# Peptides against a protein of PDB entry 1ZZD: the designs that were tried, part 105

Target 1, 109 residues: chain A of PDB entry 1ZZD
Amino acid sequence: FQVVNPYLLRDLVDLGIWDEGMKQYLITQNGSIQGLPNVPQELKDLYKTVWEISQKTIINMAADRSVYIDQSHSLNLFLRAPTMGKLTSMHFYGWKKGLKTGMYYLRTQ

## One batch from the design tools (peptide; made by RFdiffusion4, then SolubleMPNN)

Design b2_p24_8_s4 (from b2_p24_8, 12 letters changed)
Fold by OpenDDE base, seed 2:
Structure b2_p24_8_s4 (fold): chain B 109 residues (1-109), chain A 24 residues (1-24)
Amino acid sequence: as target 1 above (109 residues)
Amino acid sequence: MNFMSDEEEKELIEELEKLLAELE
């Protein structure tokens, strides 16, 4: 399964674009919204860093041997994660708050 | 049955750790 930032879910719902298709898209894109044409660039910029942090978190989980990747394509998508950009303390704090509020789990179909 | 062997999993973890170091 895949975890999704709850703030991202909120914003996608607010945009009115959250549906089953979007869910499947996020699964295939490993949580990235960068390729979506109907998402404002500002939102892409925001969640670019969030996505990077999310990948870092998943990497930490994997390094702790608590996460297993069962599909080669999932591995490929994961390893194509961008390098960490510059993070502000505020952004990191926001991410941590998101983690504390719990994550939404997407199940592959 | 896992998709990856124990050796493949080990290699993956090593690569992920390397990636993590690059992200830090």
Scores: peptide ipSAE 0.007, ipTM 0.274, DockQ to the pose 0.040
Fold by OpenDDE base, seed 1:
Structure b2_p24_8_s4 (fold): chain B 109 residues (1-109), chain A 24 residues (1-24)
Amino acid sequence: as target 1 above (109 residues)
Amino acid sequence: MNFMSDEEEKELIEELEKLLAELE
């Protein structure tokens, strides 16, 4: 896991709980905040949804045969390390705009 | 592109579909 959701990072900073320990925790948890006792439940719910949508999106794209042919480097990363953490990282790097749009949508709902 | 064999691709897709099902 290489990339933290920038909106999650912002929210954690705003809560005043971002530090090196938190960073390491998120790395070990592949970006999940569900186990953090000092995070409001509404944020857990929000980022749970974002996490699930993001993972579904990247998995569906990787499973698309045409995407496999055209995006071989991305699929190569899947093949080498098909973990949820790696998938999330790939999504963050490759579809940042889509993720931002999703976050905005969820915040408005 | 000849990145992997059709069989290897099939196995990867099946694994991804399994992961997707676990998320649903």
Scores: peptide ipSAE 0.009, ipTM 0.212, DockQ to the pose 0.051
Fold by OpenDDE base, seed 4:
Structure b2_p24_8_s4 (fold): chain B 109 residues (1-109), chain A 24 residues (1-24)
Amino acid sequence: as target 1 above (109 residues)
Amino acid sequence: MNFMSDEEEKELIEELEKLLAELE
């Protein structure tokens, strides 16, 4: 139940990189653009959110645990090509859900 | 189950580490 920041939307449109794939990516990332290679660093700095911390935690877990290598590969492809569309976004969503569960179990150790 | 080679895994980890550094 999240809404894309209207100012971020405007900036992405101005950059000419807004499309359905980007929209789905932002939804799965709760508005974070930090992982997008085609977004200027200045814009990334401008739109840092609390989710950046969460993503950092997820990335740490993904890097530390080889169990998620296959899922991480799917995520990597999604990050490199955010405009691939809904199917790629769905793979990312599945990865995120899996990692969130994994993190929960890790924290309970 | 791992469908990636050791080289591919290493590359992926390096990319994730770069993303991590960017988020800090």
Scores: peptide ipSAE 0.009, ipTM 0.208, DockQ to the pose 0.039
Fold by OpenDDE base, seed 3:
Structure b2_p24_8_s4 (fold): chain B 109 residues (1-109), chain A 24 residues (1-24)
Amino acid sequence: as target 1 above (109 residues)
Amino acid sequence: MNFMSDEEEKELIEELEKLLAELE
């Protein structure tokens, strides 16, 4: 199992690119989306920071409450006129909330 | 580009670790 930020999953679903291939990609890339050509650069920049922070604490995070998410589930988040600052705050909030309520785990199907 | 300085990142990590410890 690999811990994944729930807001990252939501963003990927909103982009319409969440599928089994994407799940496997995230597993092999340790949650990084930097190599995805179909992800906006602004989101890459945002999640680069989140990803780097996650790697420092991922082992401890994995010991916390977790939720397995299947590709059949859909998460939606609409942000009207989002700014990088707002997105950053949202993602970090999601990270903190994930610690409290559980992180999503991905695994090979 | 990262949106947080090293110091801000450190503070965030410390906060998260504190929250994690409270859940254990």
Scores: peptide ipSAE 0.016, ipTM 0.309, DockQ to the pose 0.100

## One batch from the design tools (peptide; made by RFdiffusion4, then SolubleMPNN)

Design b2_p25_3_s1 (from b2_p25_3, 13 letters changed)
Fold by OpenDDE base, seed 2:
Structure b2_p25_3_s1 (fold): chain B 109 residues (1-109), chain A 25 residues (1-25)
Amino acid sequence: as target 1 above (109 residues)
Amino acid sequence: MKELEELLKKILEEAEKYLKTGDFL
């Protein structure tokens, strides 16, 4: 059961490319529009799925926010193929970037 | 304990690789 992002749906309708075929495509691609040639890059950037966003960037953003709080916010991390090495490196990277607490929620695909 | 040490060693080596390359995503 997959629900299409309503804003993405709106934008695809506005582009005139929404149809049953597009719906089925999104289902098979787990909501990703990155492979669609008829979609502007700006929309692709806007509607990246959680699996298409750099987790390093997420950590950097969290570190930036942590400057203004005593304890870092909870951080959700998304990895397609997590390994202990990746998780360890992400933890240490976050630590080096100044995250005060290691409240990481791991999500896997 | 030796098995655990070897496992940890492998994990750390992998972690160091990702720290250097930034390829952990």
Scores: peptide ipSAE 0.053, ipTM 0.586, DockQ to the pose 0.615
Fold by OpenDDE base, seed 3:
Structure b2_p25_3_s1 (fold): chain B 109 residues (1-109), chain A 25 residues (1-25)
Amino acid sequence: as target 1 above (109 residues)
Amino acid sequence: MKELEELLKKILEEAEKYLKTGDFL
């Protein structure tokens, strides 16, 4: 089941655009507001779903953390449309960033 | 064997492209 971000809900209510139609829209769009024309871009950037966040950024943050840890954390990657080329490049990129001991978990939409 | 080699070559070329451009995101 999907959990709606409470801060997103608050902001949508404050904008006066929250209604049953918006609720159904979010359900069908898996929580994404990127396609809504009446939402400021700043809010769209703030409330990206896991499928809309740059996995390169996630890898960079994990690499920064890995300086202080060994194998205590696993890296979860989310790709909407994975290809063998994308997966291969992500593994090599992670390796170059020092995630040699990192455990990778791939989830797809 | 030859078909698999060609497939792997294409995958590696695609991966190299993504590494250069960062488009794998």
Scores: peptide ipSAE 0.054, ipTM 0.595, DockQ to the pose 0.712
Fold by OpenDDE base, seed 1:
Structure b2_p25_3_s1 (fold): chain B 109 residues (1-109), chain A 25 residues (1-25)
Amino acid sequence: as target 1 above (109 residues)
Amino acid sequence: MKELEELLKKILEEAEKYLKTGDFL
């Protein structure tokens, strides 16, 4: 089940680089454009898949939100290859940043 | 019990490393 981001599709079309080859590339790369040499870095920074976003950044954003809400929203975390050490460190980091014991949904690739 | 302690020790050491470096993503 793969859905191309409609905004990404638009931008690739606007760049004139959208074709069948590009479509197949995105399918094989699970939507990632990070490896494409003909895509501006600005778009690469904008269109990161969940696996390319720093989960530390996600935790920071959640901590920032927690300042204004009583109960933290469920936090979805995405790791390609989670280890117990990584999970423990993320938990401790979240705690250090003031996150309440929110519900963490871990998804793996 | 000793096996569990060793496992926990290894996990904590790894966690401390990631906390120091920030490389846990």
Scores: peptide ipSAE 0.054, ipTM 0.597, DockQ to the pose 0.650
Fold by OpenDDE base, seed 4:
Structure b2_p25_3_s1 (fold): chain B 109 residues (1-109), chain A 25 residues (1-25)
Amino acid sequence: as target 1 above (109 residues)
Amino acid sequence: MKELEELLKKILEEAEKYLKTGDFL
């Protein structure tokens, strides 16, 4: 499941590189701009897709937020190729980081 | 994979429309 960021499209237009070819590229790359040489690195960092962000980082951020939550909250994780090992490690890591819930909504590519 | 590509195509087309109008979802 991929969502295209409209603000990314705006920035690509501002860069003057938006065209039909770019559109087709984004379609084939599932919204990723990481492989584009004509895009500044700062924009690549800004517009990482959910599949390009470390889920460990997502868990860390969730743990930081959980300090302010007094009820169970959900966490969506996105994995390209989930394995039992990865899932288990995520559960334990989340526990170690102090997440109040062990329930993760898993999304797969 | 084709289904995903078609979905993304639809999203991009809608995004382009909103980009022209200045509205963003």
Scores: peptide ipSAE 0.013, ipTM 0.196, DockQ to the pose 0.017

Design b2_p25_3_s2 (from b2_p25_3, 13 letters changed)
Fold by OpenDDE base, seed 1:
Structure b2_p25_3_s2 (fold): chain B 109 residues (1-109), chain A 25 residues (1-25)
Amino acid sequence: as target 1 above (109 residues)
Amino acid sequence: DEAAREALEKVLKEALERLKSGDFL
């Protein structure tokens, strides 16, 4: 089952745009509000789904964490439309950033 | 076999270009 972010729900209610139609929209959009024209950009930036967060940023964060973690840790990458080129780029970018001993999991929407 | 190699090389070249530009998700 899909769970709506409770804080997002609150903000949508505060905006007065929460209704059954909005609920169905979020279900079909896997929780994304990026396509809603009546939602401020500030909220769109705040409520990015795992599919909308820059994977490059995630890799950077993982690289920073690896400096302080002795154990090998897993990195989860999420792509809406993965291509071999994109996957290869991310792999080598992770390698360049020092994730040489890290294991990664690919998730596809 | 050769076609597979060429396809892989193409993918790698494109990936390197995206890597250099930072133009990937």
Scores: peptide ipSAE 0.029, ipTM 0.412, DockQ to the pose 0.597
Fold by OpenDDE base, seed 4:
Structure b2_p25_3_s2 (fold): chain B 109 residues (1-109), chain A 25 residues (1-25)
Amino acid sequence: as target 1 above (109 residues)
Amino acid sequence: DEAAREALEKVLKEALERLKSGDFL
């Protein structure tokens, strides 16, 4: 499963580097742009993979219409090392951000 | 995984179409 940041796609289009090759690269690299030589480092820092961004960032992206791969079409969160406290905080933050559907799937590496 | 690749390709295609329609611009 992967999260596709629509703003990343926008920026790639704006940079004029979006094409079939870029699409295939993203698919092959599981959504990561970290290995692209023609992408500014600032953009790489901005668009980290789902395993590298904070829980709040993930929730914000979801609220901002990010696209998730899920067979149930629900919110998926990707965590490296979830804890009870972290999960609780994520639920509260999601609720605060107006997500009517809370975390349905928790994915870990 | 081929299934994962196909799923991601579909998602990317749909997201791109939304961009073209102005939903994210």
Scores: peptide ipSAE 0.042, ipTM 0.419, DockQ to the pose 0.020
Fold by OpenDDE base, seed 3:
Structure b2_p25_3_s2 (fold): chain B 109 residues (1-109), chain A 25 residues (1-25)
Amino acid sequence: as target 1 above (109 residues)
Amino acid sequence: DEAAREALEKVLKEALERLKSGDFL
């Protein structure tokens, strides 16, 4: 069966690289993002792992991811003069912190 | 091959629609 993690699509959208071309690329690459030069390596590593896990495991982790997504979007909204580098750093820092500590991403830090 | 591509396209489309609707499952 084929399963595409919707959070991958979210992250691609957040990076501002999601478009029809990206869609077609994913289709031709069977969902793999490993060959994309404009995607951070940390994201590739993350979704390489996600791609290798079962849908059941993805669902089990959905609550944490959903909170993270919500917090990251809220934080991005209130960032002054954000750059792509700053947004990327913030995004991955929050994710890594959540993974390492088991804590939900906090808006205020 | 073509069948696989069509299947993946469908999955991606549905996943994107769920994302837009706020359904993260």
Scores: peptide ipSAE 0.038, ipTM 0.419, DockQ to the pose 0.016
Fold by OpenDDE base, seed 5:
Structure b2_p25_3_s2 (fold): chain B 109 residues (1-109), chain A 25 residues (1-25)
Amino acid sequence: as target 1 above (109 residues)
Amino acid sequence: DEAAREALEKVLKEALERLKSGDFL
């Protein structure tokens, strides 16, 4: 399944550039934002290091924002029996990896 | 499956709210 970095989603929305085209781009680019010309370099740099922030902050901000996850067979299996632990694990794994690589969507294997 | 995506988004949002509040499942 794919996990979305909620902070990145927020910032893309705040920039007014989040749309269907952006979504499709991220899907085809495996979540990378590095190639987006309309994303400020400052934002790209931010999401290389922000994984060091507290999980509390992440939870607080993510809870107030919509999260988009690309559908897949893995996603369907996840939806079959979601648990708090499973949701937490996938969310923070995706967040951690996404922030390290500057990715919006992280497709887990 | 748009319905599946929306369902997951809803579940995740609610789960995060519960984590935020300390009201765990």
Scores: peptide ipSAE 0.026, ipTM 0.268, DockQ to the pose 0.031

Design b2_p25_3_s3 (from b2_p25_3, 10 letters changed)
Fold by OpenDDE base, seed 2:
Structure b2_p25_3_s3 (fold): chain B 109 residues (1-109), chain A 25 residues (1-25)
Amino acid sequence: as target 1 above (109 residues)
Amino acid sequence: MEEELERLKEVLEEAQERLKTGDFL
């Protein structure tokens, strides 16, 4: 069951572009608005789906948070097409960035 | 066992390359 982000819905309504067609579009695009030409880039950046964010960036943010904690926190990684090479590199990168634990949750599309 | 070792080497090689290029999509 797919649910549209309520904040995204609000902003699309405010833009005056929300209608049944837009709803169907979002369903077919798995919630992505990246392909919409009439949406400001700042909103596209704000409402990136988990599949549209660099996992390297996610690791960097996790590393930044880890500076203030004694124990590691949970990390979720999202890969469209995971490979062992990708996973291994991400693991070692996280380690190099100072993550205390290589434990993470892998999500695939 | 030898086949597994070769597969691991390939994975490590790919990982090393990705670390250099920053390919973590």
Scores: peptide ipSAE 0.045, ipTM 0.633, DockQ to the pose 0.737
Fold by OpenDDE base, seed 5:
Structure b2_p25_3_s3 (fold): chain B 109 residues (1-109), chain A 25 residues (1-25)
Amino acid sequence: as target 1 above (109 residues)
Amino acid sequence: MEEELERLKEVLEEAQERLKTGDFL
């Protein structure tokens, strides 16, 4: 079964657009609300799924944290349609940003 | 061996371009 973000559920209810149709839509869209025309853009920006967030931003955040740790962080990256070029660029970008060789995980949709 | 090296060069070239533009996920 798929679990809906409780905060997203609350906001959809508050908007008065939560119903069985909406529930089924979220299931088929793997939790994404980006395609919904009746949802404010502010909420779309807030409730991006892991597949909709810039992985570059994730790498930047990890690099910022790495300044304060001796051991390497475990980092998970999510790619919907990976290519060798994208994977290589992401790897070297992380390296360039000073991420230590450690637990690096790639997840695909 | 030569074909493999050429494929690697193409991948690296693409990666370099993506690094410049930030055009990766």
Scores: peptide ipSAE 0.047, ipTM 0.634, DockQ to the pose 0.659
Fold by OpenDDE base, seed 3:
Structure b2_p25_3_s3 (fold): chain B 109 residues (1-109), chain A 25 residues (1-25)
Amino acid sequence: as target 1 above (109 residues)
Amino acid sequence: MEEELERLKEVLEEAQERLKTGDFL
């Protein structure tokens, strides 16, 4: 069960590069367009998958939201290759940024 | 026990450095 981002689909169609081959490529790459040479970098930056965005950015956004809420929402983190050093640094970074709950859910690829 | 403590110290040192440089995903 995979749903292609409708805006990404539109932009790929507008670029004239959408075809069955592109569809299969996206399936095999789990929605990533980062490896496509014929896609502008601006679109690559816009359509990053959860595995390609900085988790630091996610933590920053969560911290910004936490200013206006009593209970912090559950934070989901996505790491392709987690290490204890990375996990520990993210945990303490979240704490330093003022996340009310040090609890987060870790997903790995 | 001592080896585990040393491993934990290494992890903390690595994490501290990553926090300073922002070298974490």
Scores: peptide ipSAE 0.047, ipTM 0.653, DockQ to the pose 0.657
Fold by OpenDDE base, seed 1:
Structure b2_p25_3_s3 (fold): chain B 109 residues (1-109), chain A 25 residues (1-25)
Amino acid sequence: as target 1 above (109 residues)
Amino acid sequence: MEEELERLKEVLEEAQERLKTGDFL
């Protein structure tokens, strides 16, 4: 597993605040950005609710990005109570959306 | 073997239903 969520990493890079110090901070905070003053509340809210947000949306976002990138990035999915039915449906949906080579990490609560 | 196949059928059926209804995260 990667220490930092790839989507979070992307967002922090987009904000221009990603550096070695930020990396070390996230390691010590187990990936939490809630205590970072230079992160917009919008992002804090987003990643605070990772267990409740639609992972379908995450898949869609990944698919949208895949149009512009050649190298597939890691995908992180979060499910409180995963079932084989849910996982299978998500897999097929991802496949349908073109994530045929996308590798994902499943996080469970 | 039959039990395993039946379980796989159930999982697939559930997945198909979820895909149809969008009832998945």
Scores: peptide ipSAE 0.047, ipTM 0.633, DockQ to the pose 0.491

Design b2_p25_3_s4 (from b2_p25_3, 11 letters changed)
Fold by OpenDDE base, seed 5:
Structure b2_p25_3_s4 (fold): chain B 109 residues (1-109), chain A 25 residues (1-25)
Amino acid sequence: as target 1 above (109 residues)
Amino acid sequence: SKEEEERLKKILEEAKKYLESGDFL
């Protein structure tokens, strides 16, 4: 089963747009509300899924933290439609930013 | 092989594009 973000659920209820149709939409869209015309952009920005967030930002955040973490820590990256070019760029970008341990895992949608 | 070199060139070209834009998704 798929679990809905409780804060997203609250906001959708507050907007008065939560119903069975909305529930089914979220299930089919893997939790994404980006395609909904009746949702304010502010909420779309707030509730981006892991497949909609810039992985570059994730790598930057990890690099900032890597100054204080050891080799036991791992980074998870997410790509909905990976290509060899994208994978290569992510690998080398991480390396360039100081993530030299290679302690990252790739997940695909 | 020459085919492998061309394959690698295409991968690297795509990689450069995404490195510059930061648009990995």
Scores: peptide ipSAE 0.048, ipTM 0.582, DockQ to the pose 0.820
Fold by OpenDDE base, seed 4:
Structure b2_p25_3_s4 (fold): chain B 109 residues (1-109), chain A 25 residues (1-25)
Amino acid sequence: as target 1 above (109 residues)
Amino acid sequence: SKEEEERLKKILEEAKKYLESGDFL
């Protein structure tokens, strides 16, 4: 599997900050650049990993899509440190938003 | 069981908190 997004790699090279140290850093950070002070915020916003994207937003998007499909697509959620309370909340939120199917796949970091 | 009921109540209360605050992702 590829830890670093190829487009991110290109942009880091263009910034002149790509080296072996950066590579190792990204490996240890599971591809996240959020902690790098020398990376523009615009790039940080662009290259969020699945663990850094709001899953609530994903649920909202899925709810919007469900209006146009016969069977709701399987919803895949990614959480770093889920609790039963959070998971239950997400289920109820999905239900409230009108999702026909519950969460199909949960991935944890 | 009573123990399971209390466990579930705790989970539900936590869930309500997150629903109200929106602090779940």
Scores: peptide ipSAE 0.049, ipTM 0.572, DockQ to the pose 0.696
Fold by OpenDDE base, seed 1:
Structure b2_p25_3_s4 (fold): chain B 109 residues (1-109), chain A 25 residues (1-25)
Amino acid sequence: as target 1 above (109 residues)
Amino acid sequence: SKEEEERLKKILEEAKKYLESGDFL
């Protein structure tokens, strides 16, 4: 995998904040820019890693797709530190939203 | 077993909490 999203790299260069220190920071933070004070919030919202995106939102998107398609695509969910309670709640939420036949692939950090 | 029932009860309580609050990732 690439350490830095190429579009993120472009935007950081355009901001004039790309340097070796920034590169090393991103490496240690697994590509996350959420903790950087010198990055506009708009970019933080745009460039969330899979661990920072609300998986509830992903479920909602999958449910929206299921309205128009017969066969749901595999749904990939990412949780940093899942608990059984969280997993159960996500399952029930998905069920409530109509993902009764969706295939779930859970990834953990 | 009673231990398993208690474990499941705790999981369900936690799940209910998250469902009610919506505070799950």
Scores: peptide ipSAE 0.052, ipTM 0.591, DockQ to the pose 0.702
Fold by OpenDDE base, seed 2:
Structure b2_p25_3_s4 (fold): chain B 109 residues (1-109), chain A 25 residues (1-25)
Amino acid sequence: as target 1 above (109 residues)
Amino acid sequence: SKEEEERLKKILEEAKKYLESGDFL
């Protein structure tokens, strides 16, 4: 069951582009607005889905937080088409960046 | 097994590629 982000819905309504067609579009695009014309880039950046964010960036942000976190914190990683090579790389990169824990959850599309 | 070793080597080579490129989608 797919639910549209309520804040995205609000902003699309404010732009005057929300209608049944837009709803169906979002359903077919798994919530992504990246391909929509006439949508400001700042909104596209704001409403990137988890599948559209660089996982390297996520790891970097986690590393910044790791200064104050203990082993109870975990990292959520999202990959469209994971391979063992990618997973291994991400793990080593996280380690290199100083993550204290190797505990993470993998989500796939 | 040797088959597993070869599989691991392939994974490591792929990992090196991604580490060098920084390509983490």
Scores: peptide ipSAE 0.049, ipTM 0.581, DockQ to the pose 0.700

Design b2_p25_4_s1 (from b2_p25_4, 12 letters changed)
Fold by OpenDDE base, seed 5:
Structure b2_p25_4_s1 (fold): chain B 109 residues (1-109), chain A 25 residues (1-25)
Amino acid sequence: as target 1 above (109 residues)
Amino acid sequence: DEEAAERARLEEVLKEAEKLLEEWE
């Protein structure tokens, strides 16, 4: 399932650009920030969308890949992926900082 | 339709995310 990336939201808030207009645009773009003209390119490169794949889902995906390769290697592949790796790092950082209470998530259908 | 439903779901998720964001401030 998908959760909203809290770090991206915080960055947008810190930039002072998080407003109703941006929210509505995100809704129309299904979470993509790539088309927002007032978002710095560095954020667009770091965050493709407002979505963050849950750690559980990442682990499940890695486990699925482990059918073909060792589980540790499958995890390494995900960690080597720039975007996924960064998201995972942020997730663990949040975990270490006490972000253990669940983010609101969108159940996939 | 499905598109409208997806928009509604995303709106709700963002709404709840904002609440969580406020709790962390």
Scores: peptide ipSAE 0.092, ipTM 0.663, DockQ to the pose 0.024
Fold by OpenDDE base, seed 4:
Structure b2_p25_4_s1 (fold): chain B 109 residues (1-109), chain A 25 residues (1-25)
Amino acid sequence: as target 1 above (109 residues)
Amino acid sequence: DEEAAERARLEEVLKEAEKLLEEWE
């Protein structure tokens, strides 16, 4: 499944460019930010789309934070001893909330 | 329409993500 990249959202909000118009554009572009003229190129290069990084990458990035994978099928990520900054905590919090509510991710079809 | 459904799903995901983001601002 695909989740929205919280880091990208934070960056867009911090830039003050996240609005309804951008959201609608992203929807029409299936998450691609490449065509947005008001998005810095550095963000385009970094994120490509609003979709979250792969599970493998997430695991690698969070390896130092005692990530435990309960089962790969549902991608249940648990942090036993997390020491995370604000953005990182938001990342995993959002991920967790998304998995719990089903609203933070899109199922693969 | 499958495309319309996908758009709707994406919209909902973005909406929820935005809410979560606001909680952390």
Scores: peptide ipSAE 0.088, ipTM 0.657, DockQ to the pose 0.024
Fold by OpenDDE base, seed 1:
Structure b2_p25_4_s1 (fold): chain B 109 residues (1-109), chain A 25 residues (1-25)
Amino acid sequence: as target 1 above (109 residues)
Amino acid sequence: DEEAAERARLEEVLKEAEKLLEEWE
């Protein structure tokens, strides 16, 4: 399933351009930000869509950074019966814990 | 029909992301 990239969302909010008009445009573009006229080219180069990176990669990064090392049981519980909402919440929590590393990863990909 | 379903899914995930963002701040 698709999960919103929390870093991109934060960047758009910080720019003050995240509004109902942009949300509706994203829906018509299936998540692509490339066609948004008011988004800086820097963000378009950094992010292709509003979608998060692959679930497998996110989990691997979280494990590598020990973000969820003490919460492995909780992670397994989520994976046993995952829902979009629960996984999204986990991603936001993980990104908050490892914000700098996450941003670095996205910039280098 | 499939396009409409995809639009609905995207709208739902964006709404949920906004809620989580507000809690994150």
Scores: peptide ipSAE 0.083, ipTM 0.640, DockQ to the pose 0.038
Fold by OpenDDE base, seed 3:
Parts: structure tokens; C-alpha cells; sequence
Structure b2_p25_4_s1 (fold): chain B 109 residues (1-109), chain A 25 residues (1-25)
């Protein structure tokens, strides 16, 4: 599943650059912010897309090597040889706490 | 058109995300 990164949205809103034009450009670019002209390089370095790292990707990364996840204003994860259950619980805990209410997921291939 | 459908889905996701952002504040 994919979820929109709420911290990125907050940052864009705080900068006063979140508008209909930006949303349409994001849709055109399938979520990438790298080509947005009004987005500071700092945000482009911090976020690649509007998507949170999917749980499946985290698990796959953990299977290959240690995983470190650093997101703005969110739970930081540093795991070595984690179990799937631990990854799932920590990931969902961080997201729920960040959103405070509800979550919206997009099913993907 | 599947591309148009995907664009519509992404637009809806962003719309719902904005609602959640308002509740987050």
C-alpha cells in the first residue's frame, strides 16, 4: 500500500506553496516533487516523492541489510535484522501517531 | 483509459490527505 506523506504536505503548506497548480503537477509526475520549481532543494533532498515508504519495501530492505528510516517530525527507525512483526508494528505506530486520526491507503501493484 | 483512471485515483488520495491534514492541526 501507499500513503501520502503528511509531513511533506505540512511542509509545503507552511511554505505557502501548496496550491492547485502544485497538486496537478504532482499528479502529472506520479507523486514526484523533484521537478517542482517552487520547492526548496532542502525538501527535495528530504523527500523524493509524496509517498511514505511502503511496508513491503521496508521489509524487503530489512531482508537485505540494516534499515534506517528518517522522516521529518516522525518516528525514526534504526533496525538490524528486525522481524517482520516488529517492523510492521513500529511503522504503523509512527504513522498513526503522525496522523492522529484515520489513515488513507492507496492499493498498488 | 487507465492513465486517466490513475490520475483520478491520485487526485482523490491527495484530496483525502488534505482532509486528514486539517484534522491533524
Amino acid sequence: as target 1 above (109 residues)
Amino acid sequence: DEEAAERARLEEVLKEAEKLLEEWE
Scores: peptide ipSAE 0.089, ipTM 0.666, DockQ to the pose 0.023

